# Ledger of designs, part 163: peptides against a protein of PDB entry 2Q3Z

Target 1, 272 residues: chain A of PDB entry 2Q3Z
Amino acid sequence: YVLTQQGFIYQGSAKFIKNIPWNFGQFEDGILDICLILLDVNPKFLKNAGRDCSRRSSPVYVGRVVSGMVNCNDDQGVLLGRWDNNYGDGVSPMSWIGSVDILRRWKNHGCQRVKYGQCWVFAAVACTVLRCLGIPTRVVTNYNSAHDQNSNLLIEYFRNEFGEIQGDKSEMIWNFHCWVESWMTRPDLQPGYEGWQALDPTPQEKSEGTYCCGPVPVRAIKEGDLSTKYDAPFVFAEVNADVVDWIQQDDGSVHKSINRSLIVGLKISTKS
Target 2, 254 residues: chain A of PDB entry 2Q3Z as posed
Amino acid sequence: YVLTQQGFIYQGSAKFIKNIPWNFGQFQDGILDICLILLDVNPKFLKNAGRDCSRRSSPVYVGRVGSGMVNCNDDQGVLLGRWDNNYGDGVSPMSWIGSVDILRRWKNHGCQRVKYGQCWVFAAVACTVLRCLGIPTRVVTNYNSAHDSNLLIEYFRNSEMIWNFHCWVESWMTRPDLQPGYEGWQALDPTPQEKSEGTYCCGPVPVRAIKEGDLSTKYDAPFVFAEVNADVVDWIQKSINRSLIVGLKISTKS

## One batch from the design tools (peptide; made by RFdiffusion4, then SolubleMPNN)

Design b2_p24_8_s4 (from b2_p24_8, 11 letters changed)
Fold by OpenDDE base, seed 2:
Structure b2_p24_8_s4 (fold): chain B 272 residues (1-272), chain A 24 residues (1-24)
Amino acid sequence: as target 1 above (272 residues)
Amino acid sequence: LVLTGKVELKPAENIDDYLVLENL
């Protein structure tokens, strides 16, 4: 989780699990320096360098900063996300084979956002950075991963009387989603929440005004403790959201129903 | 081509496949 530079990232679907090889390359030349630059260009450092530096001994703080800085939303972060299959002005997310090239490109272009990333790219770069900074980290894949946009722990769809989905699907379920889990103590929480912490660098929702997510104890998610910082409800929803269908009948009545055909969440962690 | 994306939810074949929790 710290020393391994090559690994696999799980992709595909719950029924058809795939993997890709990935070079994390956290010990390659110059990568640590790039990770330090990443910290030094973060908004918190730019606002108050002394305060930011004083907190870099906390893996909780650093993890949260890295989660925000791996994406280029709100800051001079590393990657621009794109999902529309129009990658002609950059690099297709599917073309990346490791974090090193991405990080080097980012640095060499004056910390300009690298085009483009998707979830596994974000997660893999975050994994590299966190490992470089001495935080044990692994990439996690969740199949049928929910993106709750309204913080109600539900994925909601509207259907007509025939069961056909109506309107815009604002909330979504990914075929798969990737994030990272990092090992750390949580002195900022009650005892027992040390261990694996989920961090999500894919820009899905804002946390405290920044596109970042976590760290949140995996234990808290498992136990349903949604009061636990950071972003427990969102991460919980990724793995446990219920799918609700609002069914409108011909008479204008609306029925709330649980969609039993969709089970959100099937998490796979890497062994190394 | 490995894309992340929305799981395509297909229409229910029968509305009775749903458990009604609340009438609105």
Scores: peptide ipSAE 0.024, ipTM 0.502, DockQ to the pose 0.061
Fold by OpenDDE base, seed 3:
Parts: C-alpha cells; structure tokens; sequence
Structure b2_p24_8_s4 (fold): chain B 272 residues (1-272), chain A 24 residues (1-24)
C-alpha cells in the first residue's frame, strides 16, 4: 500500500470485469517534490500558510486537501475531467498508463491543469500523492456506482404513463467508479473509526464549497452512520442507493416504484 | 459488451448476473 509502485486498476462492469496496469511511481525522481508543490498551492495554504503547514501532520487534513487538489475544480489542481469523448486538445483519459507523466506535466507547465482525466485517473493520481506522503492508500473500484445529487440516498427516474424517462437526467449510475481508501486514525471522530477511509478526488459534488470528498470511515459507511464526517451520505449512496421510478399516471398522480433491476454497489479493492 | 470507460447504466437494462464482489 506504500511500497508497491506498479499495480492494477479494475474497470469494466459487474458482469465483465477488466483491469489495466498502472504505474503509481511514488518513488520516482522528483515525484515527492511535486506532491509538496501540490500542498503549497492549495487554497488553504494560500489563505494561511502557517495554519496549513501546522496541520500537515494530520492524514485526515492532508487526505482532504489531496482529494480537492487532484481535480482542478476550484483551484490550481492537477486534472481536468472530461467524459464526452472530445479529447483532441489534450490526452484521452484512456491513454494514461501511470501517475508520473501526469504529475510531471502538471508541474512542468506551471501547475496548469492536465487534460484529461476520468475517475480511475483521478483515483490513481491521488493514490500516488498519498503514498508519497506516507499514507497507506489503495485504489477501489465500485461497480454500479451511484451519483446522488440531492442527498436523499436515491437514484430517481421520472417516467411518463408509458414508462418512458422524462426530462434531463441529473442523477445516474455508472458501470464503474474509482476512488481511494487510505489507512489512518480518526482522532477527530468518536473511537472505533480508525482504519480505511474513503476519499474521492473525482469532481462529482461539492463538500463545504469545494469539489472534494472524504475522508469518511469505511466502517461508518458499512454501518450506515451518515453523520460521520466527511461526506458520509454521498459515499453511502455510491455503494447503497436505492433506485426509484416515479411514474406519472393518466390522472396526473405519481406512482413510486422500486427498481429492482439495478443493484447499486459492488466493490473490489486491491490486497497490495 | 466489455466497457473500459465510465458509462451510464441504462435504467431499463436488467442486471441479473454478477461476479462475486463485495457489496457494502
């Protein structure tokens, strides 16, 4: 979780699992220095350098900063996300084979955002950075991963009387999503939440005004403790959301139906 | 159908068979 520089990232679908090789490269020359630059350009450092530096001994604090800084939303972060297959002005997310080239490009271009990333790229870069900083970290893949946008723990589809989906879909379920889990103590929480903490660097929802997510104890998600900081409801929904169809009837009434054909959340994690 | 990129699942798609994975 710290020493291994090469690994695999799981992709595909729950029915057809795939993997790609990935070079995390946390011990390659200059990578640690780039990770320190990432910390030194974060919004909290720019606002109050002394306060930011005094908190860097906390893996909770650092993990949350890294989650925000791996994406370029809101700050001088590393990667710009794109999902529309228009990658001609950059690098296709599918072309990356490791974190090192991404981090070097970011630094060498004056901390300009790298085009482009998707979830596994964000997760892999975050994994590299956290490992560089001495935090045991692994990439996690969740199949049938939900994106809840209104914090109700549901994925909702609106349908007409014929069962056809109406309007623009805001919420969705992905074939897969990737994030990271980091091992740390949680002195900021009640006892018992030490261990693996979920962090999601893919810019999906804002947390306290910034596109970041976590750390949240994996145990809290498993036990359904949605009050646990940070972002427990969102991460819980990624792995446990219910799917609901709202079907409009001829009389204008709406019928609620549980969609049992879509099962959210099938997680795989690496053992090294 | 083997997908590499992140793709939205169709609500109408029936998911009846899965590999053995951890469900939280």
Amino acid sequence: as target 1 above (272 residues)
Amino acid sequence: LVLTGKVELKPAENIDDYLVLENL
Scores: peptide ipSAE 0.100, ipTM 0.627, DockQ to the pose 0.064
Fold by OpenDDE base, seed 1:
Structure b2_p24_8_s4 (fold): chain B 272 residues (1-272), chain A 24 residues (1-24)
Amino acid sequence: as target 1 above (272 residues)
Amino acid sequence: LVLTGKVELKPAENIDDYLVLENL
């Protein structure tokens, strides 16, 4: 997980799995130096360099910093996300073939945000950075991935008396979403939560005021331990959210119905 | 391109040997 420089990122849908080749390139010239620059421009370093540096021995701390710095939200991070298919003033997220060009562009333009990324681009860059820093990391793909925006572990649809969706959907299910899992011990948690930790660098929701996510033990998600830091409810919802229909009735009341036709979450990870 | 969806998605029948599928 730290030595492999080329791999595949899985995309498409659970029914029709696709993949693209990706050059992580963590050993290419200058990439480690760029990863160190990323750490040195993070908000925590700028606030207190000594405190930040003293904490860089912790994969938990570093993972959380990298999750926040791969996106340019709230800081001098690497990538600007865009999903509206208007990429004329930058590079289409679909055109990237590796992390190296992205990181070099970021550094060479004075740590200016690179346009543009989507989930797999964020995840792949985070994977490169974490591997450079000696943290075993893999990209994972979750098909039918939920984005819970109100922290209730539900994807909610509002319907009229005829069952028609009303208004704009606030919450959504992605055909796929990508993030990373990193291997680390969790001395900050109860015993047994060592191993794979989910980290999500795609700017979806704020965690403690910053667009970052994790690390959270994959085991905690599997066991439904939503009290586990960081961001267990959000990551849990990505893979396990219940889908609910709120149906308005003729008398003005609203009926809650579980939508059994939508199953959230099918995660793919690499074996090696 | 990441797209939103409201459809039932099922695992592909032909899965690459290097993949592990999990429904968490």
Scores: peptide ipSAE 0.130, ipTM 0.547, DockQ to the pose 0.044; fails the geometry check
Fold by OpenDDE base, seed 4:
Structure b2_p24_8_s4 (fold): chain B 272 residues (1-272), chain A 24 residues (1-24)
Amino acid sequence: as target 1 above (272 residues)
Amino acid sequence: LVLTGKVELKPAENIDDYLVLENL
């Protein structure tokens, strides 16, 4: 989880699992220095360097910073996300084969955002950075991954009487989503939440005003403890959301229905 | 076709796949 520099990232769908090889390269020349630069350009450091540095001994704090800094939202972070298949002014997310080139490009261009990333790229870069900083980390793939936008633990679709989805879809289920899990103690929580913590560097939702997610104990997600910081409801929904259809009938009545065809969440953790 | 990229799953569109829980 710290020593392995090469691995696989799972992709595809629940029915058709695929993987790609990935070079994490956390021990390659200059990568540690780049990870330290990443910390030194984070908004918390820029606001109060002494306070930020004093907290870097906490994997909880560092994990949350890295989650925010791997994406370029809100800061001088590493990657710009793009999902519209228009990558002509950068590198297609599908073209990356490792974290090292991404991190080197970022640093060599004055910490300018690298174009482009998607979930597995964000996760892989975060994994590299966290491993480089001595935090045991693995990439996780979740198939049928929900993106809950209103924190109600549901993926909601509005449908007409014919079952056709109406309006703009805010919430969605992805064929797969990737994030990372990092091993750490949680002295900021009640006993028993040490172990794997989920962190999501893909800019999906804001947490305390920043596009970051976690760390949240995997145990808390498993047990349904949604009060556990950070971002337990969001991560819980990614793996456990129910799908609900609001069906408007021709008479104007609305029916709440459970969608029986979609099962959210099938998580695969890499062995590193 | 399973894409390597992230894609949105399309939910079923048939009403028969639903269980009505509540009238609102």
Scores: peptide ipSAE 0.051, ipTM 0.619, DockQ to the pose 0.061

## One batch from the design tools (peptide; made by RFdiffusion4, then SolubleMPNN)

Design b2_p25_1_s1 (from b2_p25_1, 15 letters changed)
Fold by OpenDDE base, seed 2:
Structure b2_p25_1_s1 (fold): chain B 272 residues (1-272), chain A 25 residues (1-25)
Amino acid sequence: as target 1 above (272 residues)
Amino acid sequence: MKFELYKDDKLPERSSYSTFLNQLP
């Protein structure tokens, strides 16, 4: 399945799973060249080309670079994210039907960011690029996906004495979120963490100063080993965060409670 | 198209207000 150029991306909600067709097109003419350009305009290459090139044999390194370069945050990356339904000066994220057009637009406009993407678009483009570079990759959809902003493995809501939510609700749970999993060895980790690695190209949080995420072993997440690089706590929280309510009482005291009615995480990945 | 639901797999327990392992972003 990782060699197919056409596939599906799962969307919707846990109760109402949907999918869209997507043309990954990793083997279409010119796409490999565009992927190489993507590597050649990454900040690490611009800083030290020799060092960057020497590390491109590592799928761990390349995966992390691609995760950062698929979004245009911090660099000349491919896609600008937007979620406010104002897409008049670009292309609606919902309008894309494949990665090829996005990548070609990016390259043809001098590596100028393409407007616009959302999670499945980021994931799909990352999947195309990684596949093109020889890294087996699949798109993953997680329903009720948490966005932990402070790396505490919690989604925190503030409430008054009546249970009404207060504040901006900065941390959130997506109805669905997409990222990618790539197959690679992890010589930089202890034995046993080879296999599927999660990478999240949606610019949600910074990792080592850059909007990128992973690679982190899926096994590490599954087993709760949050000490392993990269970004294990963030990815863990996406699939298994607790929701915490901070309830202010009449006397001004604050009570902390786990909200067990809100369940985070239902991950779907393709098997074949 | 065959897919896998990870909720069918055993996952670690959710956090219990622990911030101990928040060293990585």
Scores: peptide ipSAE 0.010, ipTM 0.517, DockQ to the pose 0.026
Fold by OpenDDE base, seed 5:
Structure b2_p25_1_s1 (fold): chain B 272 residues (1-272), chain A 25 residues (1-25)
Amino acid sequence: as target 1 above (272 residues)
Amino acid sequence: MKFELYKDDKLPERSSYSTFLNQLP
């Protein structure tokens, strides 16, 4: 989880699982320096360098910073996300084969955002950075991954009597989504929450004003402890949300139905 | 590379209405 530089990232769908090879390259020349630059340009450092540096001994703190800095939202972060298949002014997310080139491009262009990333690219870069900083980390793939935008632990669709979706989809389910899990103690929580912590560097929702997510104990998610910092409800919803269909009839009546045809959350954790 | 599945995954059921997924390449 720290020493392995090559691995696989799982993609595709729950029914058709596939993978791609990935070079994490956390020990390649200059990568540690780039990771330190990443920390030194984070908003918390810019606000109060002394306080930021004093907290860098905490993998909880560092993990949260990294989850925010791997994306370029709100800061001088590494990657710009794009999902519309228009990548002509950059590099297609599907073209990347490792984290090293991405990190080097970011640094060499004055910490300018690299175009472009998607979830597995964000996760892989975060994995590289965290491993480089000595935090055991693995990439996780979740199939049928829910994006809850209103924090109600539901994915809601509005449909007509024929089952056709009405209006714009506010919430979504990805065929797959990737994030990372890092091994750390949680002295900031009650005993028993040490171990794997979920961190999500893909910009999906703001946490405390920044596009970041976690760390949240995997145990807390499994046990349904949604009060656990950070971002337990969001991560819980990614893997356990219920899908609800609001079906409008011709007479104007609306029927609420739990959609059980799609099972949210099929998580695969890599082992190294 | 070895992997494990999330142990608390829900069992699949059927519905008359299908949910649409956002497909990532």
Scores: peptide ipSAE 0.008, ipTM 0.438, DockQ to the pose 0.072
Fold by OpenDDE base, seed 4:
Structure b2_p25_1_s1 (fold): chain B 272 residues (1-272), chain A 25 residues (1-25)
Amino acid sequence: as target 1 above (272 residues)
Amino acid sequence: MKFELYKDDKLPERSSYSTFLNQLP
């Protein structure tokens, strides 16, 4: 999880899993320097360099910084996300084959945001950076990944009598979503939460005012401990949300349709 | 814990709910 530079990122859907090869390239020339630059341009360093540097021995701290800096929201981060299939003024997220070119472009253009990324690109770059910094990390793909916007652990769809989705509900399920898991101890938590920690560099929700996510113990998510920092409720919802279909009849009545055989949150780790 | 949504949360690449897609194998 640190030494392997080549791997596969899983994509597609739960029923039709696909993958792409990816060059993480954490040991390629200049990549470590770029990762250090990434740390040196983060808002916490700019605010108080001494304090930031003193905390870089903590993989918890570094992981959280990296999750925020891989996206360009709120800072001089690496990637700008775009999902509208209009990539003419940049590089299509689907065209990237590795993290190295992205990081080099970012650095070589004065830490200007690279256009464009989507979830697997964000995750892959984060994985490269974290590995480069000595933190064992893997990319994780979650199929049928829920985006719960109100933290009620429900993905609700309103449908007409024909099953067609009604309204502009933003709560949707990704066919897949990617983030990273990093191995670390959690001295900041109660004993037992060491191990894999989820981090999400895709800008989805703000955490403490910044588009970052985690680290949160995978164990906490599995056990439903939503009190653990960081961002346990959000990550939990991504993998454990229940889907509710509301069927609206012509008379205005609404009834709930639930299929217990449905799943949200099928996770698979990449092969490194 | 309060979460703030990304401004462009309505993403066209998101999949709508499908019984087929989400069915357990």
Scores: peptide ipSAE 0.015, ipTM 0.452, DockQ to the pose 0.064; fails the geometry check
Fold by OpenDDE base, seed 3:
Order: sequence, then C-alpha cells, then structure tokens
Structure b2_p25_1_s1 (fold): chain B 272 residues (1-272), chain A 25 residues (1-25)
Amino acid sequence: as target 1 above (272 residues)
Amino acid sequence: MKFELYKDDKLPERSSYSTFLNQLP
C-alpha cells in the first residue's frame, strides 16, 4: 500500500459499481515536503510545536491530524468540499485524476484551500499523505453509506400516516462514500485492535471539536465495540445504521417502523 | 443488521464476507 502510486477508486452505486483511475503519486518530487508542511500548519503544531512534533512518532496521532488537515474546515487544510454542482470558481471534484496536482496547488498558493473536493478526493489525498508518511493506507468505498448526525446509530425519517416524508431530511444515505483505512498498532487501546484503522477526512461531523474522524479499529466496528476511540459510533453507523421510520397517525400516536427496503452499507476495500 | 465487506478488491477478483452487528443497549 505504501509503494503503489497508481490505483483505482470505486464509485457509482451498489448495483452499478464504477471506478476511476487515480494517481496517488506519493513519491513524486516535492510531495513528501508538502506532507511535512501539512503537519507544520496543523492547529496542534501552531499551539505547541514541541508537543506536536514529539507525538509525530505515533501513527494514531498523525492519522488523526491528517484526517483533520485534508479538509480545510477549522484550519489551513487542503480541500474545500462542495456538492452543489457550482464549481466555476475552482476545479470540479470530478476533474481530478490524482493527488499530486491538488497538493502542489495547495502548497504553491500558500496553503490556501483548493477548490473543490468530494469524498473520494478527500480520501485519495489523505491516502497519499499517509503513504508519504510511511503509514500503509488504502481508499475504501462504502455504498449506501449513512451519515448519522445525532450519534444514535439510526437514520430516521418522519412520515405521515400515508408514508410521506415530513420535514427536512437531516440525515441521509449516500449512494457511495469514500474514506481511508490505515495499518497501525494501537498501544492506546486494549490488545487486539492493531491492524486496519478507519479514518475519514471528509468533513461530516466534528470529533472533539474538529472535522476529523478516527482512527478507529476496523475490528471494533466489525465486532460492534462502539466504546473504542476514535469515533466508533459514527463509523459504525456509516456501514450499519438502521433506517427507522417514525410514522405519525391522525390520532397523534407515533409508530416506529424499521425500514427494511433501505439497507445501509456495502464496503469495498481496494488495493491501488 | 447484516452488511457485506469486500476485502482488497481488485477487478475482477474480490474477496468478501458478511457480518451481523448489534447496537449497544
């Protein structure tokens, strides 16, 4: 995973899987230097450089920093997300074919956010950075990926007696979502949680006040150990949230129904 | 809820498994 510079990212839908080629380019000229700059502009470094640097030997710490710094939320991060199809003042997320150009643009413009990214772009850039830093990393695609906004492990819809959705959909299921998994030990956890760790650089929810996610052991997610840091409930919900319909009757009663037609989660982990 | 995972997916070869997870009480 560290050595591969070219690969594919899976997209589309569960029924119609697509892929795009991607140049991760972690060994191209200047990319390592850019990754180091990324670390040197992170909020923790700016607050206390000595403390930040002393912790960079930990892939857990570095992974969490990178997750936060790939997006420009809260910091001088790399990418600005946009999903409204209005990309005229930047580059369409669909136009990128590799991480190198993105990282170079970011650095060359004084660490100014690059416009624009979406989930696979965030994931791919994170993958490049983590690989540069010697952390084995892969891009992961999850089809029918849930975004739980209230940490209850549910995607909730409110419906009237006729089954019509009422109000705004605060929570949603993506056709696909991308993040990364990195291989590392977890000395900060109980034994057995070494291995693949999920990290999500797409700014979806705040973790400890910053738009970042993970690292969380893939094993913890698989076993349903939601007490495991970091952000186990959120990542669990992405791959295995239950969809619940709250149906309000005309008499004011509310009926809870599990929506079995909406199945969350079909995860594909791929090598480049 | 049951979900399926595909490991180290390279076209056309795929490895997959499924698991059942329970929510915390």
Scores: peptide ipSAE 0.008, ipTM 0.420, DockQ to the pose 0.034

Design b2_p25_1_s2 (from b2_p25_1, 15 letters changed)
Fold by OpenDDE base, seed 2:
Structure b2_p25_1_s2 (fold): chain B 272 residues (1-272), chain A 25 residues (1-25)
Amino acid sequence: as target 1 above (272 residues)
Amino acid sequence: MKFELWADDKLPEKDTYYDFLNQLP
C-alpha cells in the first residue's frame, strides 16, 4: 500500500471514525523535483550544504528534516497551520484533496508557505514527500491524542471548587491527530528499534529548537522507552498521557481530583 | 476548525484504550 498514490486519511472521533480520500501523488510529474527543492531550502542545507548532502543517505536524518520542512515554522517550509476557521486569505484545510496541489503551489510561489494546513494535511504532505524520497511511509490517525507542552506526560486541568476550568487551556487532547510512520533502520539506536518510526510534522512543540518531531521507534513508544531519540516523551504523551484534574480550593490549596480519569489514545488507524 | 477534547467534554469509553495499545505495530 505504500506505493499507492491514492488513499484515505482517517478522521472524526473514536466513536465515529470517518475518512477522506487523499491523493498523495508521490510519483506525479515534478513532485520529486519539489521534494528535492524542499531539501535544498532546509536550514541545514543553507547552513552547510556539504554536510547536509552527506547525511541525506540516512532516512533518520531525512525524516527529521522533512518533519521540520512540511510546516513553515522556523523555515521556508510548505504549510502554515491554522485552526481558527479564518481561512479567507488562503485555502481551508478542509478543502484539500491531495498533497500534489499543495506542493506545486508551494514551489510555484517561490517556496512561500501555503495557507492553510491542519494535522492531516501536514501528515499527508509529509507522507508524500517521504514516499517520494524512497522512505516507506504511512499516515496514522490517533484518536484522543494528547498535546503535552512540557514533556511531563500529563495533561493538566485546573478547576475551581465547582469543577470549572480555571486559566488558559494550553494543554489539549485532540479528538483526532494525524502523523506519519516511516519504515527505517535505526543504526543510531540499540538493536531492535528498526521498523516503523513516528514522525509528526504538525508544529506542536519544538525539538532541538525546531518545530519537528521524530523519528522515534514505534516499538519504543509501545514499550514506554522514553530514552530513545527523537522526542519519545512527546510522542508517548500523544498516545498515553495521563490526565490530571487539579482542584483549587478557596484557601489556595490544590489537590488531585480522584474521580476523573480521561483516556488518551483510544484508537490508531492507518490505511493507504 | 480545531478539533479538541477537554476534561469537561464528552468522555470516551474506557475500554477503547486497550484497543489502541493492541493496534500498535
Scores: peptide ipSAE 0.013, ipTM 0.447, DockQ to the pose 0.037
Fold by OpenDDE base, seed 5:
Structure b2_p25_1_s2 (fold): chain B 272 residues (1-272), chain A 25 residues (1-25)
Amino acid sequence: as target 1 above (272 residues)
Amino acid sequence: MKFELWADDKLPEKDTYYDFLNQLP
């Protein structure tokens, strides 16, 4: 979890799981320096360097900073996400084979955002950074992963009488989604929440005003403790949201058609 | 929870060589 530089990231679908090779390269030349630069350009450091530095001994704090800084939303972060298959002005997310090139590009271009990333790229870079900083970390893939935008633990689809989706499909279920889990103690929580913590560097929703997510104890998610910081409801929804199909009638009435609660989070895959 | 969420999956690994060269030093 710290020493392994080469590994695999799971992708595909719940029915057809595949993997891609990935070079995390956390011990390659200059990577540690880049990770330190990443910390030094984070908004919290820029606001109050002394306070930020004093908190860097906490893997909870560092993990949260890294989850925010791996994406370039709201800061000078590493990666710009793009999902529309238009990658001509950058590098296709599918072409990356490791984190090292991404991090070096970012640093060498004055901490300018690297184009482009998707979930597994964000997760892999976060994994590299966290491992480089001595935090045991693994990439996790969730199949049929929900993106809950309104924190109601539901993925809601509105359909007409013919079953066709109406309006913007803002909430969605990814065929797969990747994030990271990091091993740490949680002195900021009640006893028993030490261990694996979920962190999501993909810019999906804002947490405390920044596109970051976690750390949240995996145990809290498994036990349904949604009060646990950070972002337990969101992470819980990723793995266990209920899917609701609403049927809109011609008269404007809406009725619940199907509750597909079993669709989300069919399988969560990880490897050491 | 409706099922066991986290699992260490064992997928068949191919004995394939991959080149992880970086474009930038």
Scores: peptide ipSAE 0.011, ipTM 0.394, DockQ to the pose 0.027; fails the geometry check
Fold by OpenDDE base, seed 4:
Structure b2_p25_1_s2 (fold): chain B 272 residues (1-272), chain A 25 residues (1-25)
Amino acid sequence: as target 1 above (272 residues)
Amino acid sequence: MKFELWADDKLPEKDTYYDFLNQLP
């Protein structure tokens, strides 16, 4: 989880799992320097360098910073996400085969955002950075992964009388979603929450004003402890949201038609 | 700045998967 530079990232669907090879390359030339630059351009460092540096001994703190800095939202982060299949002014997310080229491009272009990433790219780059910084980390793939926008643990679809989805489809279920899990102690929490911590660098929701997610104990998620920092409700929803279909009538009234609890989080796959 | 390596313990098997729904209370 620290020493392995080559790996696989699981993709596809719950029924048809596939993988892609990925070069994490955390020990390749210059990567450590780039990871340190990443830390030195983070908003917390820019605000108070001494305070930021004093906290870098904490994998909890570093993990949260990296989660925020792998995406370019609200900072000088590494990757710009794009999902509309229009990648002509950059690199298609599907074209990347490793983290090293992405990180080098970011640094070499003055810490300008690299175009483009999707979930597995974000996760893989985060994994590289965290491993480079000595934090045991793995990429995790969840199939039928929910994106809950309001932390109500529901994915809500509004449909007309014909079953057609109305409005924006911002809340959705991904066929698959990738994030990372990092191994660390949690002295900031009650005993027993050491171990794997989920971190999600894909810019889905803001946490404390920035697009970052975690670390949250995997144990807390499995046990349904939604009070545990950071972002337990969001991560819980990714793996266990209920799906609710609302039918909107002509008069504007809505009624609940279907409640599905067994769709989200069908399978979680990981590799060292 | 100096970074320390953290221990990787309780490692899962390679190429493992689990059903999260079945693990929830």
Scores: peptide ipSAE 0.006, ipTM 0.424, DockQ to the pose 0.015
Fold by OpenDDE base, seed 3:
Structure b2_p25_1_s2 (fold): chain B 272 residues (1-272), chain A 25 residues (1-25)
Amino acid sequence: as target 1 above (272 residues)
Amino acid sequence: MKFELWADDKLPEKDTYYDFLNQLP
């Protein structure tokens, strides 16, 4: 989880699982320096360098900073996300084969955002950075991953009497989504929440005003403890949201139905 | 390569969320 530089990232769908090789390269020349630069350009450092540096001994703090800095939302972060298949002014997310080139490009261009990333690219770069900083980390793929936008733990669809979806889907279920899990103690929480912590560097929702997510104990998610910092409800929804259909009848009545055919969450954690 | 699949991990259902809300002051 720290020493492995080569690995695989799982992609595709629950029915058709695929993988790609990935070079994490956390020990390649200059990568540690780039990771330190990443910390030194984060908003908290720029606001108060002394306070930021004093907190870097905490993997909880560092993990949260890295989650925010791997994406370029809100800061001088590494990657710009794009999902519309228009990548002509950059590099297609599907073209990347490792984190090293991305990080080097970011640094060599004066910490300008690299175009472009999607979830597995964000996760892979975060994994590289965290491993480089000595935090055991793995990439996780979740199939049928829910994106809850209103924190109600539901994915809601409006349907007509024929079951056809009406209107724009504000919330969605990804065929797959990638994030990272890091191993750390949680002295800031009640005993028993040490171990794997989920962090999501893909800019999906803001946490405390910044596009970041976690760390949240995997145990807390499994046990349904949604009070646990950070971002337990969001991560819980990714793996276990209920899908609700609001069925509109011809008479104007609306019926609420639990959609049991759409199962959210099929998690695969990987170690090379 | 090692992988862990959580396919059968039934996370707590909706009742857990309501319990959480009821514990909030």
Scores: peptide ipSAE 0.011, ipTM 0.437, DockQ to the pose 0.022

